# Peptides against a protein of PDB entry 4Z63, part 28

Target 1, 334 residues: chain A of PDB entry 4Z63
Amino acid sequence: LCLGMNDLTGNIPEDLFHLKRLNLLGIQENRLSGSLSREIRNLSSLVRLDVSWNLFSGEIPDVFDELPQLKFFLGQTNGFIGGIPKSLANSPSLNLLNLRNNSLSGRLMLNCTAMIALNSLDLGTNRFNGRLPENLPDCKRLKNVNLARNTFHGQVPESFKNFESLSYFSLSNSSLANISSALGILQHCKNLTTLVLTLNFHGEALPDDSSLHFEKLKVLVVANCRLTGSMPRWLSSSNELQLLDLSWNRLTGAIPSWIGDFKALFYLDLSNNSFTGEIPKSLTKLESLTSRNISVNEPSPDFPFFMKRNESARALQYNQIFGFPPTIELGHNN

## One batch from the design tools (peptide; made by RFdiffusion4, then SolubleMPNN)

Design b1_p10_4_s4 (from b1_p10_4, 5 letters changed)
Fold by OpenDDE base, seed 5:
Structure b1_p10_4_s4 (fold): chain B 334 residues (1-334), chain A 10 residues (1-10)
Amino acid sequence: as target 1 above (334 residues)
Amino acid sequence: SSSWVSSVDL
C-alpha cells in the first residue's frame, strides 16, 4: 500500500493493521500525526515500512520482534522521541534504518551481533548523546553510517579499526574531539570511500603524518573545524580522491602541486583558509575538469550532502556526489 | 565562496 506524497492527516486507521499480507506500507510525505501505533506488529509480512516526512510523535513502538521480514524502516523527518526500541536494535532482518531528523535521545545502542543484515544506518540530526557505540564494527554488513548532528562527545572508538564494512561515514557536527586519533583509527577501514567530519575537532591541528593512508578515499570533507596546520602529505596517496572540502579552516602554507595529480578530483574547496603562495599549475590540468566525465554510476552514500553557501542561507541538498558542479574554490585565502 | 559541505542541513 503506497499512500505517500499526499496531504493525509490524522493517524493511521487501526483497520489498516489487519492487512496481515501487506509487504509494503508507504505513507511518507503526509501530515500524519500522533503516535506510531504498536499495532504495526500485526503486519507480520511487512518488508518495507516508510513513515518518513510526517508529524509522528512519541516513542517508536517496541514491536519489531513481531516483524521478522522487515528489511526497510524509514522514519526520517518526524517527531519521534526516546531511544531505538530494543526489538529494532536487535532486528536480524533489517537492512536499512533511517531515522534521520527526529528527536531520538539517550545513548545510541545497537545489538550489532544480532543485526546481521544491517547495511545502512541514518540517525543524523537527532539528540543522541554520550559516546559513539564501540560495537558498530560488529554490524558486519554496515556500509553506510550517518551519525551527523548528534552529541557524541569524545573520540572515535579504537574498535573502529575493525570496521571493515564501513564505506560511507558521516559524523558532521557531532562534538567529536581528537582528529589525529580519528584519522589514525579510520585509516584501517579498508573500504572507506566517503568521510565527512565537518564541524568537529574545533581548533585542532590537522595531522601531517605520512604514515596515514586512506587507499580508497574518494570523498573527504573536513570543513569548518578551525583546523590548523597545512595540506596533509598523507592525502597525496589517496589516488581515487574525487571531492575534497577543507574550507573554513585555519590551514596555512602553500597549496601543494600534488593536488593537481588527482585524476578524478572534480570538486576542490580550500576556501576560507590562510593558504599562501602561488596556485599550482597542476590544478589547470585536472583530467576530470578537462576531458573525463566522472562515472555517474559510482556508488554514493545513502545520506544526502548539503552545501551551505553562507551562514544565513539554506543549504542546498545534493543526493549524489556527482550532483556537485565541477568546482575549484580557493577564495578567501591570503 | 563562503560554502562548506556537510551530510546534514546545518
Scores: peptide ipSAE 0.352, ipTM 0.889, DockQ to the pose 0.895
Fold by OpenDDE base, seed 1:
Structure b1_p10_4_s4 (fold): chain B 334 residues (1-334), chain A 10 residues (1-10)
Amino acid sequence: as target 1 above (334 residues)
Amino acid sequence: SSSWVSSVDL
């Protein structure tokens, strides 16, 4: 049953939950309000539940143990409060959980040893607090993780050295500290292709440790951290780099010539730093900017990117990395 | 005005 993208209002009729053969319920992008009924438990054949972009409120019902086939739960952009229900945090069937842009709170706890199928987690823009859950690497299929805009103060857990499944990671604006430790840990994530750390590490030094290596790094975003230091030499070994944003920092020194050696680099933002010297001539030879055939069919994060062109402007949403226009921004370096 | 990227609407 797909009823998404309408002007439906009020509550879900309780009789809808008598549809025991229903595999897909999509009621997203409506004006549905009230609590999400506990009677969802009656949808024992449910594979996909999409209630996203509504006016739902209250706690998410603890009924996911009665939904043994549920693979996809999308509840992003609602008014949900409380925590992740225990049955949801223990779901062995769940592949994707998206609860981005809610009012969920407390400590984030997932039973990753039970969540054997979880591959995508979006909890961005919630009110979770405490530390990052150290057991996230036990979610052995967890590839996509957005935890941005939560209050996960402290450091990236040492256990994330073992996060072999991790490919796309965002922690933007999560009050993280110790960028040197974070990068020193996350370099061990051999499948990490996308790392977004914007609005963390406030005023720290960007490490220039030549021992750091991100083999598969395609997207690095560490914007608006007020980071000090220079362009990090370790980044020159990330030969697959496609997008680099280090804007709105306090980085100094020259832009190194090796920045133009990245064959796939199509988006570079180094703006609002204190870089000096000449623009490297190698930037004029970036193959990605000169060739017409960028492979648009690469895997991307499940979480959207946002580009904020001005502090007072609304961010532009980009659902894919290749949605970014080919860009070289070097402005406002004084 | 220079932009920055994030995974969230900031």
Scores: peptide ipSAE 0.359, ipTM 0.891, DockQ to the pose 0.873; fails the geometry check
Fold by OpenDDE base, seed 2:
Structure b1_p10_4_s4 (fold): chain B 334 residues (1-334), chain A 10 residues (1-10)
Amino acid sequence: as target 1 above (334 residues)
Amino acid sequence: SSSWVSSVDL
């Protein structure tokens, strides 16, 4: 049953929960309100539940143990409160959980040993607090992780060096500290292609440790951290780099010539730093900016990117990395 | 422009 993209109001009719053979319930992009009924437990054949972009409130009901076929739960952009219910945090069937832009709170706890099918997790823009869950690497299929805009005090857990499944990671604006430790850990994530760390590590030094290596890194975003230091030498070995944003830091020294050696680099933002010297002539030879054929068919994160032009502007949403225009921004340097 | 990228609408 698909009733998405309407102006439906009120609660879900209770009689809908008598549909025991229902595999898909999509009621997204409506004005549905109240609590999500516990009677969703009666939908024992449910594979996909999409309640996103509504006015739902209250706690998410703890009934996911009665939904053994549920693979997709989409609840983004609602008013949900409380924690992740225990049955959801233990779901062996769940592939994708999207609860972005809610009011979920407390410590983030997932039983990753039970969540054997989880491949995508979006919990961005919630009120989770405490530390990053150390057991996330136990989610052996977890590829896409957005935990941005929560309050995860402290450091990236040391256990994340074992996060082999991790490909796309966002931690933007999550009150993280110790960028040197974070990069030192995350370099062990051999499948990591996208790393977004904007608005963390406030005023720390960007490490220039030549032992750091990100083999498959395509997207690095570490903007608006007020980071000190220079362009990191270790980044020169990330030959697949497509997008680099280090804007709104306090980085100094010259822009190195190796920045023009990235054949796939189509978006570079180094603006609002303290870089000095000449613009590298190698930037004029970037193949990605001279050739029309950017391969658009690469796997992307499940979470969107946002480009914010200033603190007061609305961000522009980009659903894919290749939605970014080919860009070289070097403005507002010394 | 004074832009930055994020994964959230900030």
Scores: peptide ipSAE 0.353, ipTM 0.890, DockQ to the pose 0.897
Fold by OpenDDE base, seed 3:
Structure b1_p10_4_s4 (fold): chain B 334 residues (1-334), chain A 10 residues (1-10)
Amino acid sequence: as target 1 above (334 residues)
Amino acid sequence: SSSWVSSVDL
């Protein structure tokens, strides 16, 4: 049953929960309100539940043990409170959990040893506090992780050295500290292609350790951290780099010539730093800017990117990396 | 106008 993108109001009719053969319930993009009924437990054949973009409130019901086929739960942009229900945090069937832009709180806990199918986790823009869950690497299929805009004070856990499934990771605006430790850990994530760390590490030094290596890194975003230092030499080995944003830092020195050696680099933002010297002539030879043959079919993160043009403006949403226009921003340095 | 990228609407 797909009833998304309407002006439906009130609660879900209780009789809807009698549909025991229902595999897909999509009621997204409505004005549905109140609590999400516990009677969703009666939908024992449910594979996909989409309640996103509504006015739901209260706690998410602890009934996911009665939903053995549930692969997709989308609840983003609601008013849900409390934690992740125990049955949801132990779901062996769940492939995707999206609860972005809610009011979920407390310590984030997932039973990753039970969540054997979890591939995508979006918990961005919630009220989770404490530390990052050390056991996330036990979610052996977890590829997409957005934990941005939560209050995960402290460092990236050492256990994330073992996060082999991790491909797309966002921790933007999560009160993280120790960028040197974070990068030193995350370099061991052999499948990591997208790393977004914007609004963390306030005033720290960007490490220039030549021992750091991100072989498959395509997207690096470390904007608005007030980071000190220079363009990091270790980044020159990330030959697949497509998007680099280091804007709104305190980076100094010259822009190195190797920045123009990235064949796939189509988006570069180094604006609002303290870079000096000449613009490298190699930037005028970027193949990605001269040839249209960027492979548009690359997998992107399940979480959206946002480009904020002005401090007061709403950010533009980009669902795909290739939605970004080819860009070189070097403005507002000195 | 200085833009920056994130994974959240800030």
Scores: peptide ipSAE 0.356, ipTM 0.888, DockQ to the pose 0.871

Design b1_p10_5_s1 (from b1_p10_5, 4 letters changed)
Fold by OpenDDE base, seed 3:
Structure b1_p10_5_s1 (fold): chain B 334 residues (1-334), chain A 10 residues (1-10)
Amino acid sequence: as target 1 above (334 residues)
Amino acid sequence: SSSSWVSSVE
């Protein structure tokens, strides 16, 4: 049953929960309100539940043990409060959990040893607090992780050295500290292609450690951190780099010539830093800007990107990395 | 152009 993208109001009719053969319930992009009924438990054949972009409130019901076929739960952009229900945090069937932009709170706890199918987790823009869950690497299929805009004080856990499934990771605006430790840990994530760390590590030094290596890194975003230092030499080994945003930092020194050697680099933002010297001539030879042979069919993060033009402005949403226009921004350095 | 930055959050 697909009733998304309407102006439906009120609650879900209770009789809807009598549909025991229902595999897909999509009621997203409406004005549905109240609590999400616990009677969802009666939908024992449910594979996909999409209640996103509504006005739901209260706690998410703890009924996911009665939904053995549920693979997709989308609840982003609601007013849900409380934690992740125990049955949801233990779901062996769940592939994707999206609860971005809610009011979920407390410590983030997932039973990753039980969540054997989880491949995508979006909990961005919630009120989770405490530390990053150390057991996330135990989610052996977890590829996409957005934990941005929560209050995860402290450092990236050492256990994330073993996060081999991790490909797309965002921790933007999560009160993280120690960028040197974070990068030193995350370099061990052999499948990591997208790393977004914007609005963390405030005033720290960007490490220029030549021992750091991100072989498969395509997207690096470390904007608005007030980072000190220079363009990191270790980044020159990330030959697949497509997007680099280091804007709104306090980076100094020259823009190195190797920045123009990235064949796939189509988006470069180094604006609002303190870079000096000449613009490297190699930037004028970027193959991505002369011939767009960028494979549009590359896997992308499940979480959207946002481009903020001003602190107060609504961000422009980009659902795919290739949605970004080819860009070289070097403004506001002097 | 106004300076911008990328994030995964609005």
Scores: peptide ipSAE 0.355, ipTM 0.863, DockQ to the pose 0.835
Fold by OpenDDE base, seed 1:
Structure b1_p10_5_s1 (fold): chain B 334 residues (1-334), chain A 10 residues (1-10)
Amino acid sequence: as target 1 above (334 residues)
Amino acid sequence: SSSSWVSSVE
């Protein structure tokens, strides 16, 4: 049953939850309000539940043990409060959990040993607090992780050295500290292609350790951190780099010539730093900007990207990396 | 400022 993208209001009729053969319920992008009924437990054949972009409030019901076929739960952009229900945090069937942009709170806890099918997790823009869950690497299929805009004080856990499944990771604006430790840990994530760390590490030094290596890194975003230092030499070995944003930092020195050697680099933002010297001539030879045939069919994170022009401006949403226009921004380096 | 930054948050 697909009822998304309407102007439906009020509560979900309880009789809808008697549809025991229902595999898909999509009621997203409405004005549905109130609590999400516990009676969703009656939908024992449910594979996909999409209640996103509504006015739901209250706690998410702890009934996911009665939904053994549930693979997809989308609840982003609601007013949900409380924690992740225990049955949801232990779901062996769940592939994707999206609860972005809610009011969920407390310590984030997932039973990754039980969540054997979880491949995508979006909990961005919530009120989770405490430390990052050290056991996330135990989610052996977890590829996409957005935990941005939560209050995860401290550093990236050492256990994330073993996060082999991790491909897309965002921790933007999560009060993280110790960028040197974070990069030193995350370099061990052999499948990591996208790393977004914007609005963390405030005033720290960007490490220039030549021992750091991100083999498959395509997207690096570490903007608006007030980072000191220079363009990091270790980044020159990330030959697959497509998008680099280091804007709104306090980086100094020259822009190195190797920045133009990235064959796939189509988006570069180094604006609002303190870079000096000449613009590297190699930037004029970027193959991605000179050739028309960019492969648009590359895997992208499940979480959206946002481009902000200033702190007060509405962010532009980009659902895919290749949605970004080809860009070289070097402005405001005075 | 005409400059932007990328994030995964609204």
Scores: peptide ipSAE 0.361, ipTM 0.867, DockQ to the pose 0.810
Fold by OpenDDE base, seed 5:
Structure b1_p10_5_s1 (fold): chain B 334 residues (1-334), chain A 10 residues (1-10)
Amino acid sequence: as target 1 above (334 residues)
Amino acid sequence: SSSSWVSSVE
């Protein structure tokens, strides 16, 4: 049953939950309000539940143990409060959980040992607090993780060295500290292609440790951190780099010539730093900007990207990395 | 013009 993209109001009729053969319930993009009924437990055949972009409130009901076929739960952009219910946090069937842009709070806890099918997690823009869950690497299929805009304190857990499934990771604006430790840990994520760390590590030094290596890194975003240091030499080994944003930092020194050696680099933002010297001539030879055939069909994060022009401006949303225009931004340097 | 930055946050 698909009733998305309407102006439906009120609650879901309770009789809808008598549809025991229902595999897909999509009621997204409405004005449905109130609590999400516990009677969703009666939808024992449910594979996909999309309640996103509504006015739902209250706690998410703890009934997911009665939904053994549920693979997709989309609840983004609602007013949900509380934590992730225990049954949801233990769901062995769940592939994708999207609860972005809610009011979920407390410590983030997932039973990753039970969540054997979880491949995508979007909990961005919530009120989770405490530490990053150390057991996330136990979610052995977890590829896409957005935890941005939560109040996680401290460092990236050491356990994330074992996060082999991790491919797309955003921690933007999550009060993280110790960029050196974070990068030192995350370099062990052999499948990591996208790393977004914007608005963390405030005033720290960007490490220039030549031992750091991100072999498969395609997207690195570490903007607006007030980072000190220079263009990190370790990044030169990330030959697959497509997007680099280090804007709004305090980076100094020259822009190195190796920045133009990235064959796939189509988006470069180094603006609002303190870079000096000449613009590398190698940037004029970026193959991605001269050739028409960028493979547009590469895997992208499930979470959207946002481009903010300033702290108060509405961000532009980009659902795909290749939605970014080919860009070289070097403005507002010294 | 204030330059933009990328994030995963609205």
Scores: peptide ipSAE 0.358, ipTM 0.866, DockQ to the pose 0.831
Fold by OpenDDE base, seed 4:
Structure b1_p10_5_s1 (fold): chain B 334 residues (1-334), chain A 10 residues (1-10)
Amino acid sequence: as target 1 above (334 residues)
Amino acid sequence: SSSSWVSSVE
């Protein structure tokens, strides 16, 4: 049953939950309000539940133990409060959980040993607090993780060196500290292609450790961290780099010539730093900017990107990396 | 040009 993209109001009729053969319930992009009914438990054949972009409130009901076929739960952009229900945090069937842009709170706890099918987790823009869950690497299929804009504190857990499934990771604006430790850990994530760390590590030094290596890194975003240091030499080994944003830091020194050796680099923002010297001539040889054939069919994160022009501006949403225009921004390095 | 930055947050 798909009733998305309407102006439906009120709550879900209780009789809807008698549809025991229902595989898909999509009621997204409405004005549905109140609590999400516990009677969802009666939808024992449910594979996909989409309640996103509504006005739901209260706690998410702890009924996911009665939904053995549920693979997709989309609840982004609601008013949900409380934690992740225990049955949801233990779901062996769940592939994708999207609860972005809610008011969920407390410590983030997932039973990753039980969540054997989880491949995508979006909990961005919530009120989770405490530390990052150390057991996330136990979610052996977890590829996409957005935990941005939560009140996590401290460092990236050392256990994340074992996060082999991790491909897309966002921790933007999550009060993280110790960028040297974070990069030192995350370099062990062999499948990591997208790393977004914007608005963390405030005033720290960007490490220039030649032992750091991110083999498959395509997207690195570490903007608005007030980072000190220079362009890191270790980044030159990330030959697949497509998007680099280090804007709004306190980086100094020259822009190195190796920045033009990235064949796939189509978006470069180094603006609002303290770089000096000449613009590398190698930037004029970026193949990605001269050839129109960027392979548009590359896998992207499940979480959106946002471009902000200033702190008060409405962010522009980009659902794909290739939605970004080819850009070289070197402004405001005076 | 107003310098922008990329994030994954709204």
Scores: peptide ipSAE 0.359, ipTM 0.866, DockQ to the pose 0.845

